Peptides against a protein of PDB entry 5EIB. Designs and how they scored, part 153

Target 1, 366 residues: chain A of PDB entry 5EIB
Amino acid sequence: VDLEPGTMDSVRSGPFGQIFRPDNFVFGQSGAGNNWAKGHYTEGAELVDSVLDVVRKESESCDCLQGFQLTHSLGGGTGSGMGTLLISKIREEYPDRIMNTFSVMPSPKVSDTVVEPYNATLSVHQLVENTDETYCIDNEALYDICFRTLKLTTPTYGDLNHLVSATMSGVTTCLRFPGQLNADLRKLAVNMVPFPRLHFFMPGFAPLTSRGSQQYRALTVPELTQQMFDSKNMMAACDPRHGRYLTVAAIFRGRMSMKEVDEQMLNVQNKNSSYFVEWIPNNVKTAVCDIPPRGLKMSATFIGNSTAIQELFKRISEQFTAMFRRKAFLHWYTGEGMDEMEFTEAESNMNDLVSEYQQYQDATAD
Target 2, 366 residues: chain A of PDB entry 5EIB as posed
Amino acid sequence: VDLEPGTMDSVRSGPFGQIFRPDNFVFGQSGAGNNWAKGHYTEGAELVDSVLDVVRKESESCDCLQGFQLTHSLGGGTGSGMGTLLISKIREEYPDRIMNTFSVMPSPKVSDTVVEPYNATLSVHQLVENTDETYSIDNEALYDICFRTLKLTTPTYGDLNHLVSATMSGVTTCLRFPGQLNADLRKLAVNMVPFPRLHFFMPGFAPLTSRGSQQYRALTVPELTQQMFDSKNMMAACDPRHGRYLTVAAIFRGRMSMKEVDEQMLNVQNKNSSYFVEWIPNNVKTAVCDIPPRGLKMSATFIGNSTAIQELFKRISEQFTAMFRRKAFLHWYTGEGMDEMEFTEAESNMNDLVSEYQQYQDATAD

## One batch from the design tools (peptide; made by RFdiffusion4, then SolubleMPNN)

Design b2_p17_8_s2 (from b2_p17_8, 14 letters changed)
Fold by OpenDDE base, seed 3:
Structure b2_p17_8_s2 (fold): chain B 366 residues (1-366), chain A 17 residues (1-17)
Amino acid sequence: as target 1 above (366 residues)
Amino acid sequence: MEEKAKKNREELEKKRS
């Protein structure tokens, strides 16, 4: 789905274009112009019914519909505005189904779009209320991984999207291979989300290896385990050491010893015990899939529900507040039928979310 | 808090069963 036709033509002409049904390509003509309100109230609102018709048709064809997965950017107008409209409409029609998102967070290091803080704040407000699980994929963290870890001098969107695709493949492993822990979206939510509003996940991936060092790196279970808990491998721009993990899931892929995985996972928890809340028993879950990702012998994917994720929301809130105090660009949103009060409501809800994470960070077992 | 987290998980599991 896109508000621009050129994106659909690129997907259709791509190496995987034939795996999608032609009728499932829904697109507009005018785009959202990086405006959330244009995506949510005007251009996106005209297209949403056509998307819902496709969603209904595909849902009816499912023997056991678990839920929905949306991949979107929170900085743009289509992914943020129309994406959150679509989430709301799907939630209204399918209230008992899981809503899962891969939400790409904007960064001034990656994009020159001045209104990204508005689009992100308005989107986070919708995600807090209408999603059950949100993987926070931060363009700042992706850029820093590409530059610092992968040693790419000029990271491209292709380099960032490679990390996103590796992460998405990792976190969906349990859904694609029967008999594993978190084999469905519902079990994942039960294991990962102890409090309904605190459903924002920090993903991480291992191995992250520069092209020049690939030949010299042994891939071992200890190295994967160490790397997946390293703050430098987190795909959200927050430091886990500044917060506490509420819950963690680790997904290993490749031919490895389950015993060795369990030993290394116990060792990393014991070494990092200060970074976990003590009042959630059995808050670390581990899965192993014998099938490696393409081009790797082994990998590990991390999913963290950490109170440190508040650093990401604080960054967005600070940028939002600096723009909103100046009433900068508000007429672009109000001109598309948005009320100015929705900005204040979205800011308030995001600040409440930050406060909730802080309360659970400071909470004791008492 | 542990009991609240447990209860919330059980409620999520029940709404979802």
Scores: peptide ipSAE 0.108, ipTM 0.672, DockQ to the pose 0.017; fails the geometry check
Fold by OpenDDE base, seed 4:
Structure b2_p17_8_s2 (fold): chain B 366 residues (1-366), chain A 17 residues (1-17)
Amino acid sequence: as target 1 above (366 residues)
Amino acid sequence: MEEKAKKNREELEKKRS
């Protein structure tokens, strides 16, 4: 789905374009112009019914519908505005199904689009209420990984999207291969989400290696385990040491010893015990899949529900506040039928979410 | 806090069964 035709043509002409049904390409003509309100109330609202018709058709063809997975950006108008409209409409029609998202957080390091903090804040407000689980894929973190870890002097969208695809492949491993932990979206939510509003995940991937070092790096279970818990391997720009883990899932892929994985996972938990809440028993889950990712002998994917995710929301909130105090560009949103109160409500709900994470961070075993 | 976390998991399981 897109509000621009050119993106769909690029997907259709791409190496995997044939895996999608032609009738499932739903697109507009005018785009959202990086405006959440165009995506949510105007251009996106005109297209949403055509998308829902496709969603219904595909849902009816499923023997057992678990739920929905949306991949979208929160900086652009289509992914943010139309994406959150679509989530709301699907939630209304399928209230008993899981809503899962891969939400790409904006960064000034990646895009010069000045209104991204508005689009992100308005989107987070919707995601808090209408999703069950959200993977926070932060362009700030992706850029920093590309630049600092991968040694790419000028990271491209192609470089960032490669990390996104590796992460998405990692976190969905248990859904795609039988006999794994969190084998369905509902079990994932039960294991990872102890509090309904606190459903924002920090994903991480290992190994992260520069092209020049790939040939010389031995991949071991201890190295994968150590890297997976390193803040530099997180796809969200948060330091887990500034918060506490509520829940963790670790997904190892490749041929390795389950015993060695369990030993290393126990060691990393014990070493980092101060960064876990003590009042959630058995809050770390581990899975091992014998099938490695393409081009690697082994990998590890991390899913963290951490109170440190508040650093990401604080960054967006600070950027939002700096613009909103100046009333910068508000006429672009109000001209599409938004009320200025929707900005204040979205900011308030995101700040409440930050406060909730802080309360659980400071909570003791009582 | 443990009881609250447990209750929320049980409610999540019930709503989603």
Scores: peptide ipSAE 0.043, ipTM 0.658, DockQ to the pose 0.017
Fold by OpenDDE base, seed 2:
Structure b2_p17_8_s2 (fold): chain B 366 residues (1-366), chain A 17 residues (1-17)
Amino acid sequence: as target 1 above (366 residues)
Amino acid sequence: MEEKAKKNREELEKKRS
């Protein structure tokens, strides 16, 4: 789905364009102009029914519909505005199904789009209410990985999207292969989301590999485990050491000893015990899939529900507040039918989310 | 807090069953 035709043409002409049904390409002509309100109330609202018709058709063809997965950017008007409209409409029609998102967080290191803080804040407000699971993929973290870890002097969207694709492949492993822990979206949500509003995940991946790096270092299970818990391997720009893990899932891929994985996972938990909440028993889940990712002998993917994710939301909130206090560009949104109240409500809900994460961080076992 | 977390998981399981 896009409000611009050129993105759909790029997907269709791409190396995997033929895997998608032609009738499932739904697109507009006008775009959202990086405006959430155009995505949500005008251009996106005109297109949403056509998307819902496709969603219904595909849902009816499912033997067992678990839920929905949306991949979108929160910086742009289509992914943010129309993406959250679509989530709301799907949630209304399918209230019993899991809503899962891969939400790409904007960063001024990657994009000069001035209104990204508005689009992100308005989107986070919708995600808090209408999603069950949200993987926070932060362009700032992706940029920092590319620049600092992968030593790419000028990271491209291709480099960032490579990390996104590796992470998405990792977190969906248990859904794609039989006999795994978290084999469905519902089980994942039960294991990962102890509190309904606190459903924002920090993903991580090991080993980090650049596109075109032929030298896959043979990693050991200890090295994978260590790298997976390293803040430098997190796809969200927060330090886990500044918060506490509510829940963790670790997904190992490749031929390895389950015993060795369990030993290393126990060791890393014990070493980092201060960074876990003590009042959620069995809050770390480990899965091993014998099928490695393409090109790797083994990998590990991390999913963390950490109170440190508040650092990401604080960054967005600070950027939002700095713009909103100046009433910068508000007329672009109000001209599409929005009220200034919707901005203050979205800011408030995101700040409440931050406060909730902090409350659970500071909570003791009573 | 543990009881609240447990109850919320049970409510999530019930809403999902």
Scores: peptide ipSAE 0.044, ipTM 0.708, DockQ to the pose 0.018
Fold by OpenDDE base, seed 5:
Structure b2_p17_8_s2 (fold): chain B 366 residues (1-366), chain A 17 residues (1-17)
Amino acid sequence: as target 1 above (366 residues)
Amino acid sequence: MEEKAKKNREELEKKRS
C-alpha cells in the first residue's frame, strides 16, 4: 500500500514483485506529502476502504488468521498517517486478532523531512492504543550500525533496509518454522508484553560484521550471545544499560548445541542481572531454529522489551516540543481537518508512556 | 508488579482460546 504510485511500480518491477498478487497493490496518486494528516484524514482516508477490501479477502483465505503485520515508516505521511488509520480500521473489524507492527522511527541523520517529529508523535499515540506488538526499528540506530559497525562511510537507504530485512527475518523465524518458541503472534505477546501499553520492542541482530572483517570472524554461540546483548547491535537507538529488560526473546538460527545456547544465555543474564527486572520470573525466552539464514552459518536475533526504549520516545518528544512551541508547519495539518488538541493529546500520551516505562524501571519486587 | 504482569499474560492467553 502506498499513496504514491512510483513505490508500487518499484516493488512490482523488483526481483520479488511477482510474489504479490497484482490485485493486492493498492495505491493513490497524490501522495501524503510527508503529512500525517493527509495520510490519516484526507488522501489516506479515500484509499483505506480499498485496502480494507483486500485485507478482508486475504483474511477470509486464511485457514487460521493470527493477526496482522504492518511495516511502515513513522516519519513519512503515508506510513505514519495512513498506516495508523489502517491499524485503527483493522482493529475495529478484527478486535480479537493480534496487531503487530514494524515501525521505522525517523532520524535527522537519515532524513531531512522537517515534520517527522509530528508524524512520529501522532503515530506513536495511535500505536500505544491500537497495536499489541511494535518492533521499533530506529533509523538512528540503523545509520550508526552501518557507519560504526559495518564501516560504511556513506550509509544508503539500501544499507538500512538490508538491516531492516535481516531483523524482520530474524524476529519472524519462530512464525515461519514449526516447533519453535513464540510460534504464533499471541504467544509472542504473552511472553513479551507484561503490560498492555508496554509493547514496544528493541530488536537486535547478530552477526553484524563489516565486509573487510567477515573472513577473520568465527561465528560462535558465545560471540552471537555477546553481540545480541551489545547496545551497538540494537536496532533502536537506546542503551539497554540505562534501563531494565522487562522481557527478552533470543532466536538462534543454524546448527548449534541447544546446551551451549542455554549455557551462554544463562551466563549473559547472570552477568547483566542488574539490567533485568527481578519481579518478572522466566522473562528470558530462547529459541533455536536449525535452519540458518541465507548466506550465514548461524545468527541470533534479539527482541527486548526494555524500559530503555523511553530514550527513543524522549528523543522524538524533544524534537516535537521544539517544533510545536513554534507552531511550525501546523497549518499543513489543520488544513487537512486536524485540531491542535490532537497534537497535545499525542504528546501527552507519549509522555505518559515514558513515565510508565520509568515507573517500571524503578519498581522493586513487592 | 508481578501480579499485574501475570494477570495481563493470563488475559492474553484467554483471548487465544
Scores: peptide ipSAE 0.127, ipTM 0.759, DockQ to the pose 0.017

Design b2_p17_8_s3 (from b2_p17_8, 12 letters changed)
Fold by OpenDDE base, seed 4:
Structure b2_p17_8_s3 (fold): chain B 366 residues (1-366), chain A 17 residues (1-17)
Amino acid sequence: as target 1 above (366 residues)
Amino acid sequence: MEEVAEANREKQRERRE
């Protein structure tokens, strides 16, 4: 789905364009112009019913519908505005199904769009209420990985999207291969989300290696485990050491000893015990899949529900506040039928979420 | 729209410097 035809044409003409049904390409003509309100109230609202018709058709063809997965950007108008509208409409129609998102967080380091803090804040407000699971893929973190770890002097959207694809492939491993931990979306939610509003995940991937070092690096289970818990390998720009893990899932891929994985996972938990909440028992889950990712002998994917995710929301909130205090560009949103009060409500809800994470971070076992 | 477009151009310039 897109409000612009050009993106859809690129997907259709791409190497995998034929895997999608032609009738499932729904697109507009005008675009959202990086305006959340255009995506949510005008251009997106005109297209949403056509998308819902496709969603219904595909849902009816499923033998067992678990839920929905949306991939979207929170910085743009289509992904943020129309994406959150779509989530709301699907939630209304399918209240008993899991809503899962891969939400790409904007960064001033990557994008030239000045209104991204508005689009992100308005989107987070919707995601708090209408999603069950949200993978926070932060363009800040992706840029930093590309620049510092991968040693790319000028990271491109192609470089960032490669990391996104690797992460998405990693976190969905258990859904795609039988006999794994978290084999369905609901079971993932039960294991990862102890509190309904605290459903924002910090993903991580290992190995992350520069092109020049890839050929010479031995991949071992200890190295994968160490890298997976390293803040530099997180796809969200948060330091786990500044918070506490509520829950963790680790997915190892490739031929390895399960015993060695369990030993290394126990060791990393013990070394980092101060960064876990003590009042959630058995809050670390491990899975091993014998099938490696393409081009690697082994990998590890991390899913963390950490109170450190509040750093991401604080960053967005600070940027939002700096613009909103000046009433910068508000007329561009209100002109599309949005109320200014929705900005303050969204800011308030995001700040409440930050406060809630902090409360659970400071909580002790009785 | 023009104000946002101008601000985007300015932000792009600042990132290139």
Scores: peptide ipSAE 0.284, ipTM 0.866, DockQ to the pose 0.024
Fold by OpenDDE base, seed 5:
Structure b2_p17_8_s3 (fold): chain B 366 residues (1-366), chain A 17 residues (1-17)
Amino acid sequence: as target 1 above (366 residues)
Amino acid sequence: MEEVAEANREKQRERRE
């Protein structure tokens, strides 16, 4: 789905364009112009019914519909505005199904769009209310991984999207392959989301290795475990050491000893015990899938529900506040039928979310 | 739209410096 036809042509002409049904390509003509309100209230609102018709058709073809997965950007008008409109409409029609998102957070290091703080804040407001699980894919973190870890001097969107694809593949492993841990979206929510509003995840992936170092790196379970818990491997620009893990899932892929995995997972928890909440028992879950990812002998994917995620929301909030106080570009949104009050409500809800994370960070077992 | 486009162009210039 896109408000721009050119994106669909790029997908269709791509190496995997034929895996999608032609009738499942829904697109507009005008685009959102990086305006959330245009995506949510005008251009997106005109297209949403056509998307819902496709969603209904595909849902009816499912033997057992668990829920929905949306991949979108929060900085752009289509992904943010129309994406959140779709989430809302799907939630209304399927209130008993899981809503899962891969939400790409904007970064000034990657994007030249000045209104991204508005689009992101307005989107987060919708995600807090209408999603059950949100993987925070932060372009800030992706850029830093590409630059610092992968040693790419000029990271491209292609480089970032490679990390996104690896992360998405990792976190969906348990949904796609036989296993007991998080085998369905609802089980994932039960294991990962102790409090309904606190459903924003920090994903991480290992191994992350520069092209120059790949030949010399032995992939071992201890190394994967260590790298997976390293703050530098987080796909959200937050330091887990500045918060506490509410819940963690670790997904190993490849032929390895379950015993060794369990030992290393216990060791890393013990070493990092200060960064876990003590009042949630058994808050770390581990899965092993015998099928490695393509091109790797083994990998590990991390899913963290950490109170440190508030750093990401604070960053967005600070940028939002700086623009909104000046009423910068506000007329561009209000001209699409949006009320200024919605900006204030979105800001308030995101600040409340930050406060909630902080409250649980500071909570002690009585 | 022109104001946003101009601001985007300015931001692009600042990132190249």
Scores: peptide ipSAE 0.273, ipTM 0.861, DockQ to the pose 0.024
Fold by OpenDDE base, seed 3:
Structure b2_p17_8_s3 (fold): chain B 366 residues (1-366), chain A 17 residues (1-17)
Amino acid sequence: as target 1 above (366 residues)
Amino acid sequence: MEEVAEANREKQRERRE
């Protein structure tokens, strides 16, 4: 789905364009122009019913519909505005189904769009209320991984999207292969989300290796385990050491010893015990899939529900506040039928979310 | 719309300098 036709043509002409049904391509003509309000109230609102018709059709074809997965950017008008409108409409129609998102957080290091803090804040407000689980994929973190770890001098969107794709493949492994931990979206939510509003995940992936060092790197379970818990490998721009893990899932892929995985997972938990909440028992889950990802012998994917994720929201909030205090570009949103109060409500809800994470970070076992 | 487009162009220029 897009508000611009050119993106759909690119997908159709792409190497995998034929795997999608032509009728499942829904697109507008005018685009959102990086305006959340255009995505949510005008251009997106004109298109949303056509998208919902496709969603209904595909849902009816499912023998057992678990829920929905949305991939979107929070910096742009289509992904943020129309994406959150679609989430809201799907939630209204399917209130008992899981809403899962891969939400790409904007970064001033990557994008030149000045209104991204507005689009992100307005989107986070919707995600807090209308999603059950959200993978926070932060362009700030992706850029830093590309630059520092992958040794890419000038990271491109292609380089960032490669990390996103690897992560998405990793976290969906249990859904795609039988007999795994978190084999359905609801089980994942139960295991990962102890508090309904605190459903924002910090993903990580291993191995992350520069092209120049790939030939010299052994892939071992200890190395994967160490790397996936390394703050530098987190795809959300926050340091887990500044917070506490509420829950963790680790998904290993490839031929490896389950015993070795369990030993290494226990070791990493013990070494990092201060960074876990003590009052949630058995809050680390491990899965092993014997099928490696394409091009790798083994991998590990990390999913963390950490109170450190508040650093991401604080960053967005600070950027938002700096723009909103000066009423920068507000007329561009209000001109699309948005109320200025929605900015204040979104800011407030995001600040409340930060406060909730802090509360559970500071909580002790009674 | 033009104001945002101009601000985006300015931000892009600042990143290239």
Scores: peptide ipSAE 0.275, ipTM 0.861, DockQ to the pose 0.024
Fold by OpenDDE base, seed 2:
Structure b2_p17_8_s3 (fold): chain B 366 residues (1-366), chain A 17 residues (1-17)
Amino acid sequence: as target 1 above (366 residues)
Amino acid sequence: MEEVAEANREKQRERRE
């Protein structure tokens, strides 16, 4: 789905374009112009019904509909505005299905769009209310991984998208292969989301490999485990050491000893015990899938529900506040039918979310 | 719209410096 036809043409003409049903390409003509309000109230609102018709059709064809997965950017107008509109409409029609998102967080290091803090804040407000699970994929973290870890002097969107793809492949492993832990979206939510509003995940991946790097170092289970818990391998720009894990899932892929995995997972938990809440029992889940990712002998994917995720929201909030206090570009949103109150409500809800994470970070077992 | 486009161009310039 896009408000611009060019994106859909690129997907359709791409190497995987034939995997998708032609009728499932829904696109607009005008775009959102990086305006959340255009995505949510005008251009996106005109297109949403056609998307919902496709969603209904595909949902009816499912033998067992678990839920929905949306991949979107929070910095743009389409992914943020129309994406959150779509989430809201799907939630309304399918209130008993899981809403899962891969939400790409904007970064000033990557994007040239000045209004991204507005789009992101308005989107986060919707995600807090209307999603069950949100993987926070932070362009800040992706850029830093590309630059610092992968030693790419000038990271491209292609490089960032490679990391996104690896992460998405990792976190969906249990959904795609039978007999795994978290084999369905609801089970994942039960294991990962102890409090309904605190459903924002910090994903991580090991090994981090650049596109075209053929030097797949044979990683060991200890090395994978260590790298997976390393802050440098997190796809969200948060330091887990500044917070506490509420819940963790680790997904190992490849031929390895389950015993060795369990031992290393126990070791890493013990070593990092101060970074876990003690009042949530059995808050670390481990899965092993014998099928490695393409091109790798083994990998590990991390899913963390950490109170450190508040760092990401604080960053967005600070940028938002700096713009909103100046009323910068507000007329561009209000001209599409928005009220300034919607900005204040979105800011408030995101700040409340930060406060909730902090509260649970500071909570002790009585 | 023009104001946002100008601000985007300025931000692009600043990131290239």
Scores: peptide ipSAE 0.274, ipTM 0.862, DockQ to the pose 0.024

